# Peptides against a protein of PDB entry 4XPM: the designs that were tried, part 35

Target 1, 160 residues: chain A of PDB entry 4XPM
Amino acid sequence: VMLHSKNVKGFLENTLKPYDLHSVDFKTSSLQSSMIITATNGGILSYATSNNDVPKNSINEINSVNNLKMMSLLIKDKWSEDENDTEEQHSNSCYPVEIDSFKTKIYTYEMEDLHTCVAQIPNSDLLLLFIAEGSFPYGLLVIKIERAMRELTDLFGYKL
Target 2, 67 residues: chain B of PDB entry 4XPM
Amino acid sequence: DIKGTIAFDTHGNVIESTGVGSQRIEDIGDLSKVTLDAEGFAQVQGDSLLVHLYKRNDITLAVYTSA

## One batch from the design tools (peptide; aimed at target 2 F41 Q43 L61)

Design b2_p20_1_s3 (made by RFdiffusion4, then SolubleMPNN; from b2_p20_1, 10 letters changed)
Fold by OpenDDE base, seed 3:
Formats: structure tokens, sequence, C-alpha cells
Structure b2_p20_1_s3 (fold): chain B 160 residues (1-160), chain C 67 residues (1-67), chain A 20 residues (1-20)
């Protein structure tokens, strides 16, 4: 069963929620953005953003979307390079993971003052991409995206 | 009393930090090299604070106390 | 869960301190 666009959008919106621990006084900010993009071209298939202060159809909204497009393309390019580099795949910025017998990798990338995390949806042409503030710890970001990936089984094996 | 905490993964990346732990992220490098006992515990002196380590399932929790 | 681990660790450390 393939996720519909609306369902994917809602899923991504849910990933924006901050991570809140109760055992210690620790709570993150919301993710800045959450996206599903193509691994081939870095095109955005779906996205969610925590910025609700931008009026619809405004130039600021357009600029925001364009910024996301730029970031997605840059991250996709870096991801593509790393996927073809065995050394990078063994760096501390790469987390090999296995989900339901499917192997994939989670990469962390610093984009200016932002913390990003990207992972190929197993056996698919799609990438899941989280963009967070610099205060969002990478280790937690990795945990977050791995758990999110486990909820996207309908997209496993998706080919464009 | 607990003055702060740091949790970090096997890559040395922070998972969470609180209190004085947030100001001592650089300690992870040394803490990751500490040999733990059979139950996953260790104690390390860090300046005026004592660091208590607990590791399980590839996550290390460091708790900073005054004593 | 992660929170469970943190709670577990805090409790374990507290117990160890109590025995010292």
Amino acid sequence: as target 1 above (160 residues)
Amino acid sequence: as target 2 above (67 residues)
Amino acid sequence: SLDDFIAEGLAAIAERLARQ
C-alpha cells in the first residue's frame, strides 16, 4: 500500500515535533524541516516546515521553498558522493542501520548553522531528510530519523 | 546531587545534555575511552566534579555530581 | 525507549552511589 501525498505530508509534519525527555530536563526545538526527496535529482516530493509565520502565496513562502530546494539538492549531492566513497561510509558521520532486514545508512551533515540528517529509504529512490537547528544533537537526530524510517515501510522499494 | 548529564552514542555524538553536561561536551572524547566494569559502570574525576558512567546498548550516560 | 534508558541509568548510578 502506497502512502498518499496527504498521508506523507501529515507524517512529515509529525516528525517536526520536538523530542521531549522526562527522566531529565531535556527538550529539543522542533525540526526546522522534514522532507522526502528523490535520490536521483534531489527533487522534493513532500515537505513540512515548522515555520508557520510565513503568509501563504507570499514571496517569503516562495523563498522558503526555494531555500529548501537548494538545501535538498546540496545534501543529495553530498549523499551521492558519500555513497560512492567507502571511506566516507566508514566515517563517524555515517550510521549503517538495518530495518526489517533492509540495510540503509544514515548520514549527518552540517549545513552552515544547521544540523541535518539524511537516509535512503531502504531499497528505494527516495531519501528522508531532517533539518534542525544547531542545538539539536546529532546523536538524537540519528535516533529520530531511524525511528521515523521504520514507519515508512510502505515506501520501501519505491522506484521512480 | 546531580549537576548535569550527557548521553552519547558510539560515534561520540551527543544524544542529550543537561546542566553542566551541556558545557562539557568535549569530555566525550575522554569518557568514550574509559574502561567500564562488567556491569557497565565507571567513575572519573573531572575537574571539581565526579562523572559517573553507565553504558548499555551502545549508549553511554554520564552523570556529573559534586561528589 | 531512550527515556527508559536514561531513567534506568540514573537509577543504577544512584544505587551504586548509595552503596559507597
Scores: peptide ipSAE 0.720, ipTM 0.947, DockQ to the pose 0.818
OpenDDE base, seeds 1, 2, 4, 5: peptide ipSAE 0.443, 0.450, 0.440, 0.720; ipTM 0.713, 0.716, 0.666, 0.947

Design b2_p20_1_s4 (made by RFdiffusion4, then SolubleMPNN; from b2_p20_1, 9 letters changed)
Fold by OpenDDE base, seed 1:
Structure b2_p20_1_s4 (fold): chain B 160 residues (1-160), chain C 67 residues (1-67), chain A 20 residues (1-20)
Amino acid sequence: as target 1 above (160 residues)
Amino acid sequence: as target 2 above (67 residues)
Amino acid sequence: SLDEFIAEGLKAIEERLKKE
């Protein structure tokens, strides 16, 4: 099934759901935001946020979107720098992964008090970005984003 | 008799934590250095708690028990 | 899944304890 823009939005919304384990009493908060952005300039192609109680076209919505734009740009810049930094690629903040013979990297970044992770969709000009509260453990974020990317095969190789 | 758990990855990052494990995240540094047996198990005595380790598929589970 | 792993680990540890 082809992933259309509408399907991508719904997909991102689904990623917001908290991680709830049953074998142990452990449950996370929902992701604050989930986005697909361009690797070229950090432009947001699609996004989902928790707490959608903000009326559309309101000042609060505009501010929230602007905040996302800022974060996406900052993370893109950091990602770009790390992609050219061998030392950073060997740090605990970088996870090399392989999906269907495609290699990519997952980076974790502390953004103020938030926990974020970003990964280039394999062989594409797109980045998948998760933003969570500081209580969301990084190891789990990595697992979450890796599994999410496995469902975005239609975007593999996508060039702008 | 489980007092808590910590699951962590090969980078030392937490995957989950419960109970006393949530207060002992700093243990990961030492636990990650523990040599596991051929079946992926180990036990480490720490303080008043015993830590049971199980590792498989690049994930380590630490279970804290008494005794 | 992750949850399955945790469950597996808990069970495995319990079984190991029985051998002690």
Scores: peptide ipSAE 0.716, ipTM 0.945, DockQ to the pose 0.842
OpenDDE base, seeds 2, 3, 4, 5: peptide ipSAE 0.715, 0.713, 0.714, 0.715; ipTM 0.945, 0.944, 0.945, 0.945

Design b2_p20_2 (made by RFdiffusion4)
Pose (drawn by RFdiffusion4):
Structure b2_p20_2 (pose): chain A 143 residues (1-50, 63-86, 92-160), chain B 67 residues (1-67), chain P 20 residues (1-20)
Amino acid sequence: VMLHSKNVKGFLENTLKPYDLHSVDFKTSSLQSSMIITATNGGILSYATSNSVNNLKMMSLLIKDKWSEDENDTNSCYPVEIDSFKTKIYTYEMEDLHTCVAQIPNSDLLLLFIAEGSFPYGLLVIKIERAMRELTDLFGYKL
Amino acid sequence: as target 2 above (67 residues)
Amino acid sequence: DEIDEFIEESLEKIKEKYNL
C-alpha cells in the first residue's frame, strides 16, 4: 500500500481553512501548516502551507520526539475514539506557535497542525479531531 | 447588551473569545470550577460584569453583560 | 459551520434563561 501523494496533499490543503463564525464575531487566521509525518523518523510525507520548507522539517522532527516521549512516559492530552479506533491528540507550544499532533490510529503516521499563537488550542483540537475522521483510508498504514 | 464571550472545553482550553472575553481569558480557571444547575446554567461575576454560563457537550459558554 | 451553530444554540439558551 502506498499514499496517493496528490490527494493527501489536497486533503492537507483543505485542513488549512480558518474558522469564521457569525453567531459571535469570531474568526481565526488559517493554519500556518498541516503535515503528515512518520511516527518513526519524523520524516515528512506530505504538507500544506497557507513558514518555509526548512522550518517545517525542524518543527516536525521536534514534535515527533516530544510526542514520542509523552507517548511512553509512564500540556494537554485528549483521548479520542473514531469508529472504535483510539488515538490521542497532544498540544505543544512551539515558541509563539500553537500546535496539535495526533497519531493516525493504528498507523505509523502522525497528523500535525501548526497555527499562530492566536489560534485557540481548544479550537485547534476540534479541528484536528474532525480532520482525523476523514483519514480512515490511512488507519493502520504501516511503514 | 453582550460585552463579550468565551467558550472553553473541559481541559480549560479556549475554543473562542470575543469582546471583554478576550481580555479576561484568565477567568477560565474560576469559571471552570463553577458547578452548574441541573440544566447546565450558572451566573457568577468577578466585577461589574455578569458572567452567564451554559455548558453542554463538554463545552462551556460564558457571556459577559452588565449586572 | 458546526461550531457557529453550536455557539448560536448555546447563546439562545442563555438569552431565553436570563431574558437578555

Design b2_p20_2_s1 (made by RFdiffusion4, then SolubleMPNN; from b2_p20_2, 9 letters changed)
Fold by OpenDDE base, seed 2:
Structure b2_p20_2_s1 (fold): chain B 160 residues (1-160), chain C 67 residues (1-67), chain A 20 residues (1-20)
Amino acid sequence: as target 1 above (160 residues)
Amino acid sequence: as target 2 above (67 residues)
Amino acid sequence: SELDEEIKEMLEAIKERFGL
């Protein structure tokens, strides 16, 4: 099964779901946003948001979309810088991971009051980006994006 | 008689916290330095609470109980 | 979730190890 745009959208929407750890009675909020963006320009290829109560084509929707565009670009820029900075790659905000023998890195970034994490889809020109509220713990956010990325094997090696 | 929990990763970042653990996030710094036994367990007493540690697959779970 | 199951197992391991 190939991941079409519609399938990717559905995938991202599914990632919005909160973690509910019943074993210890811990539950998070939903992700605010989940995106696949280009590593080259930070362009949004697909996205999902938990704020769907905004009327379509409203000024508020435009503002929210513009905000996502801004966020994606900013995070892409930070990611690009860190990918060229050995010291940043060895900070506690960088998680080297290996998925099916493919190496990638997960970065956590605080963006104002939001918690974000971004990871390059292995060997691809794409980034997976999660944006969560500040209450979403980073350790869990990293786990979430790592495990989500394991479901995107169809995009491994994707080049623009 | 569990009073709370903290789960954290190898970077010291929180995975989850509940109960008194939510107010003891700063403990992670010290807990991460605790020497675990061969099975991955340790027990540390602090204040009026006893902390029970177990690490497996890069996740450390701390369970707080009364001392 | 898978993570919840992992934590559940770890919690049970702690309970068993320390008699909680």
Scores: peptide ipSAE 0.796, ipTM 0.954, DockQ to the pose 0.916
OpenDDE base, seeds 1, 3, 4, 5: peptide ipSAE 0.796, 0.796, 0.795, 0.795; ipTM 0.954, 0.954, 0.954, 0.954

Design b2_p20_2_s2 (made by RFdiffusion4, then SolubleMPNN; from b2_p20_2, 9 letters changed)
Fold by OpenDDE base, seed 1:
Structure b2_p20_2_s2 (fold): chain B 160 residues (1-160), chain C 67 residues (1-67), chain A 20 residues (1-20)
Amino acid sequence: as target 1 above (160 residues)
Amino acid sequence: as target 2 above (67 residues)
Amino acid sequence: SELDEFIKKGLEAIKKKFGL
């Protein structure tokens, strides 16, 4: 089954759901945003946000999209820098992972008061990006994005 | 009586925290250095609290109880 | 979730190990 743009949007929306651990009294907030962006220029291919109350084509929506565009670009730039920095790849902010024999890395970045993590979809020109509140712990965010990445096998190897 | 928990990964980043564990995130640095037994357990004294550790699959769970 | 199950099992393991 191929992932279409509509399917990707729905997938990203599902990633917004909070992480609720019932074994302990721990529950996160919803992700602020979930995005698939290009690794080349940080362009947004698909996104989902928790703020769904903004009318389409409104000024507020435009501003929200612009904010996402800015964040995606900034994160892409930081990711690009880190991909060329051996020291950064060995920091606690970089998680090497392997999915179905494909190797990739998950990076965590603090963006103002937000917690973000980004990972290159294996062997592709695409990045998966999660943006959460500062209360969302990084370790959990990494687990979340890794598991989400495993659902995007259709995008593995995707080149622009 | 469990007073709190911390779960953290091999990078020292928090996965979850509850109770007194939420106020002791700084303990992760020391807890990550604790030598575990063959089954992945350890028990360490942390101030007035006792910390019980279990590590499996790259996740360490710390449970805080009274000493 | 898988993580929740891990936490659950971990708690149980700790309780059993240390008699909590």
Scores: peptide ipSAE 0.762, ipTM 0.951, DockQ to the pose 0.867
OpenDDE base, seeds 2, 3, 4, 5: peptide ipSAE 0.762, 0.761, 0.761, 0.761; ipTM 0.951, 0.951, 0.951, 0.951

Design b2_p20_2_s3 (made by RFdiffusion4, then SolubleMPNN; from b2_p20_2, 11 letters changed)
Fold by OpenDDE base, seed 1:
Structure b2_p20_2_s3 (fold): chain B 160 residues (1-160), chain C 67 residues (1-67), chain A 20 residues (1-20)
Amino acid sequence: as target 1 above (160 residues)
Amino acid sequence: as target 2 above (67 residues)
Amino acid sequence: SELDKLLKEMLEAIKKRFNL
């Protein structure tokens, strides 16, 4: 299986779009960031961030990327710990899900004032990670990432 | 008139909240314990509000109206 | 979205059931 960087980047960019539940007059902000990282080291394979008019290759962009790297590592570590903790897997912050007969788990994590969720792409060495503002409800964030993972079938079973 | 809504999942986490529902997130704990009828509905009396519940596909929607 | 559609249906069901 080949990772198509351009396609993955575009996919992640699309995940940034807010949820508009206009039937109940509810709308979220855009995700701050969306990433695919390695489950082993938390290394970022691909990422997308909300538009902020930061010039490419600027110091501000570099700092932003560095922040993402730090967050991805922290979340990877938390995920790794929880994957080895039965109690955490039965908490309200863990959602066992099944996609196309593949089992995985979605975890929600509070990162300071941010709401995050992470899930292992089924049978792969990859994690999908969403970072949102604190106003983005966790239940909705979980739904969002589950629906997104269903579109990543090409990455199912991907091993580094 | 509808004063607000809360939708929450089986873990008690918010999916959406609007109106007075946004200020009543703490109600989820109690609402999740309400026994629903055979069709998945329930109605419970709050402080000054009436809460109308319906559950489908592991999502519970609570609609707040005047009592 | 699929979720929005579901919530819409649920809301309408509540309105109908409780005459809202």
Scores: peptide ipSAE 0.804, ipTM 0.953, DockQ to the pose 0.916
OpenDDE base, seeds 2, 3, 4, 5: peptide ipSAE 0.804, 0.804, 0.803, 0.804; ipTM 0.953, 0.953, 0.953, 0.953

Design b2_p20_2_s4 (made by RFdiffusion4, then SolubleMPNN; from b2_p20_2, 9 letters changed)
Fold by OpenDDE base, seed 4:
Structure b2_p20_2_s4 (fold): chain B 160 residues (1-160), chain C 67 residues (1-67), chain A 20 residues (1-20)
Amino acid sequence: as target 1 above (160 residues)
Amino acid sequence: as target 2 above (67 residues)
Amino acid sequence: SELDELIKEMLEAIKKKFGL
């Protein structure tokens, strides 16, 4: 079953939910944003944000979307550069992972006071991008995005 | 009596922190270098706290207790 | 969650190992 736009949107919305580790009484904030963007130009194909209090079609909503566009482009550019930089690929900010038989990388990037991580959906032209507050630990963010990608098998191999 | 915890990955990045662990993120550098026993455990004295380590699946959990 | 279960198991292992 192919993931439709609404299904992807719903999936991204679900990724916003905080991590709650009851065993040690640790709970994160919700993700600020979750996006699927193109690896080619950083265009946003789908997104979800935890800030749902903004009135629809308001100037604030437009500004928030524009901010997401800016961040996605910046992260895409950094990702693209790192994919062509062996040193960056061997830094502690890069996590090579394998999902089933597919290999990909998870990168962590600090964007001002925000914690972000991005990963190429295996064998695709798409990137999954999480944006969180600075209080969200990078190690947990990496785990979160890896496990999220495991649920996006329908997008594996997706080419634009 | 557990005073706090830190869980971190092989890159030294935090997975979770609680209690006094949240105030000792800088300990990860040293904790990551601790030699673990055959079962993956270690115990390290640090300042006024005792740190109990266990590594599994590339995750290290540090539990802080009173010394 | 899967991670929470893992942490739980690890925590219990530590408690058992060191008598906490």
Scores: peptide ipSAE 0.795, ipTM 0.952, DockQ to the pose 0.920
OpenDDE base, seeds 1, 2, 3, 5: peptide ipSAE 0.795, 0.795, 0.795, 0.794; ipTM 0.952, 0.952, 0.952, 0.952

Design b2_p20_4 (made by RFdiffusion4)
Pose (drawn by RFdiffusion4):
Structure b2_p20_4 (pose): chain A 143 residues (1-50, 63-86, 92-160), chain B 67 residues (1-67), chain P 20 residues (1-20)
Amino acid sequence: VMLHSKNVKGFLENTLKPYDLHSVDFKTSSLQSSMIITATNGGILSYATSNSVNNLKMMSLLIKDKWSEDENDTNSCYPVEIDSFKTKIYTYEMEDLHTCVAQIPNSDLLLLFIAEGSFPYGLLVIKIERAMRELTDLFGYKL
Amino acid sequence: as target 2 above (67 residues)
Amino acid sequence: TDELDTFIKESLDAIKEKYF
């Protein structure tokens, strides 16, 4: 099994969109970046930006390790269930940036959102949880 | 009139904020400790501003008005 | 986004019906 590079890239581009509420006068900026990376090496499989390529590689490996350390050390952590599949959503403050990361269930891949510091964490968590519901094709993807 | 709002989750993280809500994010620590009535409502205040609380689906909404 | 906007609106309406 392999990834359909163009469609995953299109998916990540779609995850970039901001929230724009009218019930209250609230709107976020769009995500800084959205990436799918390996849980193993932190290597980037696909990404979308709304800063630079060099900067994404560094952040990705860093969050991979932070996630890796938390995932087996016997912040916020949100246990989630999707169609009886389990994963966890972590938030990490990366300098002035807000980030969310979660392992795509039973896969060797992580989904990573990078937003500005003004993007509320609770909202970033909802965004990534719903986005993961669209990634059933990637559940169980093994390297 | 409504002076502001804050919505936050069970971890106390913010989902959205407007008005004085964005200036009072620190209120969440106290607000999240408020025990709501049987229907999910409460009213509390730190100062001249009245905070109306309603919680459903693990999301608490606080709206700020005058007392 | 639309679901969240509806959710917030409904929560505000519940507060308005209760206290206003």

Design b2_p20_4_s1 (made by RFdiffusion4, then SolubleMPNN; from b2_p20_4, 7 letters changed)
Fold by OpenDDE base, seed 1:
Structure b2_p20_4_s1 (fold): chain B 160 residues (1-160), chain C 67 residues (1-67), chain A 20 residues (1-20)
Amino acid sequence: as target 1 above (160 residues)
Amino acid sequence: as target 2 above (67 residues)
Amino acid sequence: SEELDKFIKEGLEAIKKKFF
């Protein structure tokens, strides 16, 4: 089964859901945004946002999308820099992971008061990007994005 | 009674925190250095709280109690 | 989140068994 664009959108929307750990009294907020962007230019291929109350084609929607575009570009640039920096790859902000024999890295980045994490979809030209509030702990964010990537096997090896 | 919890990963980043644990995130630095026994446990006496540690699959759970 | 929640639950029980 191929992962089509509409399926990707729905997938990203599902990633917005908060973590609710019932074994302890711990619950996160929803992710603010979830995106698949290009590793080359930071272009947004698909995205979801927790604030869907904005009317379509409204100026507010445009501004929101533009903000996402700016963030995606900034994160892509930082990711690209870190991919060429051995020291950064061994920091507490970088998590080497292996999914189905494919190696990738998860990076956490603080963007002002937001917590973000980004990871290259294995062997692809695509990045998965989560943006959360500052209250969303990084360790959990990393777990979340790793688990999400495991569901994107159709995009493994995707080249632009 | 449990006063709080912290779960953290091998990078020292928080996975979850509750109760007094949410106010003791700075403890992770020291807790991550604690040597665990063969079963993955340790007990550390804090300033006023006792911390019970359990680690499995690269996740450390710290449980804070009064004793 | 179920896997993580399961770990937390098991960890709490393990700690309880070990120390309490």
Scores: peptide ipSAE 0.732, ipTM 0.949, DockQ to the pose 0.852
OpenDDE base, seeds 2, 3, 4, 5: peptide ipSAE 0.731, 0.731, 0.730, 0.730; ipTM 0.949, 0.949, 0.949, 0.949

Design b2_p20_4_s2 (made by RFdiffusion4, then SolubleMPNN; from b2_p20_4, 6 letters changed)
Fold by OpenDDE base, seed 1:
Structure b2_p20_4_s2 (fold): chain B 160 residues (1-160), chain C 67 residues (1-67), chain A 20 residues (1-20)
Amino acid sequence: as target 1 above (160 residues)
Amino acid sequence: as target 2 above (67 residues)
Amino acid sequence: SEELDKFIKEMLDAIKKKFF
């Protein structure tokens, strides 16, 4: 059974939560944004942002959404390029992973002062995208998105 | 006793850093090349700090101490 | 994050046991 839109939204909101490694007194900020986008066009199917205090339909909300749309498109384009570049797939910015016998790749991208991480949901036309502050370490971001994808099995194989 | 930590993955990317470790991210390049013993441990003498290494499941934890 | 924290804790404890 496919995840309902509301369930996906709630899932993405939960991914915004920071990592708190009490054992070593390390804590991150919350993710700025978490999105599911199309691999084909970079269109946003669902998203969550850490700042939900923006009034609905306000100019600030519109601007923030537009910014997300722009970033999603840019990241999709970069992802598409890398998927066709063997060298990039062997860089330290690409993590081949296997989830339930499905293979996918996790990419990290620097976007201005932001740290981003994107991964194709296995065998699907969808990408999971995390956007974090520059203080969020890439290694941890990769772990975060991998573990998140393991909870999206209902979207495995989703085709547009 | 512990002055800081760095945890990093096999790609050399940081997982976490604390204390003096946060100021020594550049050490990862060298630390990743250190030969570990059969149990996955090593000690490396730094400039003024001693680095204690342990690797398990593709994660390396470096703990910095004064001695 | 609890799973990772637990793992890091185990690694830290292992280091302490080995060297400290």
Scores: peptide ipSAE 0.789, ipTM 0.955, DockQ to the pose 0.893
OpenDDE base, seeds 2, 3, 4, 5: peptide ipSAE 0.789, 0.788, 0.788, 0.788; ipTM 0.955, 0.955, 0.955, 0.955

Design b2_p20_4_s3 (made by RFdiffusion4, then SolubleMPNN; from b2_p20_4, 9 letters changed)
Fold by OpenDDE base, seed 2:
Structure b2_p20_4_s3 (fold): chain B 160 residues (1-160), chain C 67 residues (1-67), chain A 20 residues (1-20)
Amino acid sequence: as target 1 above (160 residues)
Amino acid sequence: as target 2 above (67 residues)
Amino acid sequence: SEELDKFLKEMLDAIRARFF
């Protein structure tokens, strides 16, 4: 069983929702973007963005998409480097996690003024990527992406 | 009366911060080194504030109150 | 976020019970 493109898009859109930890009176902004990209070349397979005010096919939309492409490529490159760097894998920016007996890692990366985190979907050629404002704390971002990956079991083991 | 909170993970990264806790993110380094009791609690004096700690499931919550 | 919020609530309540 594999998630259809439409279902993946909808899933990513749902991940944009902010955290509201009202018990401690804390809330975040929505994620700026959420993407599934290839681990091989950083190609975007699916994405969602909170910027819904940009007219379709406008120059601003094109610029936005191009920016996402650039960010995805940069993050993929950094991820690839870290996957080959034992020291980076033991830094506080790397979270080894296990989901349903599948091992993966969550990395946090600062991209300009943005907070990002990326994780390889277990045993797959795919990466899940969250991009948030700098006010979104990294620890919470890690929790968010871990919880999200638990809903992507259909993509576990997906190979290009 | 709670003046603020910080929740952080085992990597020292913030999960949430509120009130005075938002201005005390640098405390995480020291708070993470505090020895907790058998039930996961500790209370530490921090300047003019008292910090109440509880750790469970790799999450530490620090609650700041007046000293 | 409900799960995490609930968890933090429980932790906060535990702190209140222990220290307040």
Scores: peptide ipSAE 0.798, ipTM 0.956, DockQ to the pose 0.816
OpenDDE base, seeds 1, 3, 4, 5: peptide ipSAE 0.798, 0.798, 0.798, 0.798; ipTM 0.956, 0.956, 0.956, 0.956

Design b2_p20_4_s4 (made by RFdiffusion4, then SolubleMPNN; from b2_p20_4, 8 letters changed)
Fold by OpenDDE base, seed 2:
Structure b2_p20_4_s4 (fold): chain B 160 residues (1-160), chain C 67 residues (1-67), chain A 20 residues (1-20)
Amino acid sequence: as target 1 above (160 residues)
Amino acid sequence: as target 2 above (67 residues)
Amino acid sequence: SEELDKFIKEGLEAIKKRFF
């Protein structure tokens, strides 16, 4: 299995789209960021952001990327801690899920005023990470990341 | 008429909320404890509103009405 | 999202049928 940066980038960009329910008057904002990071050190392998107003190679872009690096590392650390804590794995912030007979967990984390969720891509050294505004409901965020992860079966079992 | 909705999961986390439901997220704690009938329904009085519950596939939908 | 939307729709109809 090989990561194809362009394909993954496009996938992550698509995950940024808001969740729009038509049966009721409910629509979320776009995700702020979507990332695939390493479970080992929180390194960003691929990412997408919704802030398209930032000029390329500008100081603002650098700051935004640095912020993503910081958040990814923090979330990875929290995830690692929770993976070694049975109590945290049984909290309402942890969703054990099974995708095509593969087991993983989805964690929700509040980061400042943001709502985030992270899940290990089954049997892999990779984490999928969504960062959204605080108005994005956690339950919906979990559903979103679960559905997205079902499209990443090629990465199941990926080892660094 | 429907004045709002809340959908929530088995972890008590919101999936969606509309109308008055958006202002009653705190109700989830109590609503999650309501015993549903064999068909997955329940009706409970909450504040000045009537709450109609339906649960299927681990998702609970709460519909708020005046009657 | 379509699956969830479908569920919400069906749930609303079910509630209407049951209580309204």
Scores: peptide ipSAE 0.722, ipTM 0.942, DockQ to the pose 0.840
OpenDDE base, seeds 1, 3, 4, 5: peptide ipSAE 0.498, 0.509, 0.451, 0.479; ipTM 0.542, 0.563, 0.560, 0.691; seed 5 fails the geometry check

Design b2_p20_5 (made by RFdiffusion4)
Pose (drawn by RFdiffusion4):
Formats: C-alpha cells, sequence, structure tokens
Structure b2_p20_5 (pose): chain A 143 residues (1-50, 63-86, 92-160), chain B 67 residues (1-67), chain P 20 residues (1-20)
C-alpha cells in the first residue's frame, strides 16, 4: 500500500481553512501548516502551508520526539475514539506557535497542525479530531 | 448588552473568545470550577460584569453582560 | 459551521434563561 501523494496533499490543504463564526464575532487565521509525518523518524510525507520548508522539517522532528516521549512516559492530552479506533491528541507550545499532534490510529503516521499563537488550543484540538475522521483510509498504514 | 464571550472545553482550553472575554481568559480557572445547576446553568461575577454560564457537550459558554 | 451553530444554540439558551 502507498499514499496517493496528490490527494493527501489536497487533504492537508483543505485542513488549512480558518474558522469564521457569525454567531459571535470570531474568526481565526488559517493554519500556518498541516503535515503528515512518520511516527518513526519524524520524516515528512506530505504538507500544506497557508513558514518555510526548512522550518517545517525542524518542527516536525521536534514534535515527533516530544510526542514519542509523552507516548511512553509511564500540556494537554485528549483521548479520542473514532469508529472504535483509539488515538490521542497532544498540544505543544512551539515557541509562539500552537500545535496539535495525533497518531493516525494504528498507523505509523502522525497528523500535525501548526497555527499561530492566537489560534485557541481547544479549537485546534476540535479541528484535528474532525480532520482525523476523514483519514480512515490511513488507519493501520504501516511502514 | 453582551460585552463578551468565552467558550472553553473540559481541559480549560479556549475554543473562542470575543469582547471582554479575550481580556479575561484568566477567568477560566474560576469559571471551570463553578458547579452548574441541573440544567447546566450558572451565574457568577468577579467584578461589575455578570458571567452567564451554560455547559453542554463538554463545552462551557460564558457570556459577559452588566449586572 | 458546526461550531457556529453550537455557539448560537448555547447563546440562545442563555438568552432565554436569563431574559437577555
Amino acid sequence: VMLHSKNVKGFLENTLKPYDLHSVDFKTSSLQSSMIITATNGGILSYATSNSVNNLKMMSLLIKDKWSEDENDTNSCYPVEIDSFKTKIYTYEMEDLHTCVAQIPNSDLLLLFIAEGSFPYGLLVIKIERAMRELTDLFGYKL
Amino acid sequence: as target 2 above (67 residues)
Amino acid sequence: DEIDEFIKESLDAIKEKYEL
């Protein structure tokens, strides 16, 4: 099994869109970046930006390790269930940036959102949890 | 009139904020400790501003008005 | 938007309860 590079890239581009509410006068900026990376090496499989390529590689590996350390050390952590599949959503403050990371269930891949410091964490968590519901094709993807 | 709003989750993280809500994010620590009535409502205040609380689906909405 | 709808319904419930 392999990734359909163009469709995953299109998916990540779609996850970039901001929230724009009218019930209250509230709107976020769009995500700084959205990436799918390996849980193993932190290598980037696909990404979308709304800063530079060099900067994404560094952040990705860093969050991969932070996630790896938290995932087996016997911040916020949200246990989630999707169609009886379990995963966890972590938030990490990366300098002035807000990030969310979660392992795609039973996969060797992580989904990573990078937003500005003004993007509320609770909202970033909801965005990534719903986005993961669209990634059933990637559940169980093994390297 | 509504002076502001804050919505936050069970971890106390913000989902959205407007008005004075964005200036009073620190209120969440106290607000999250408020025990709501049987229907999910409460009213509390730190100062001249009245905070109306309603919680459903693990999301608390606080709206700020005058007392 | 589901967030918008959720916030609107919650705000309407507060307005009805406390006659805002």

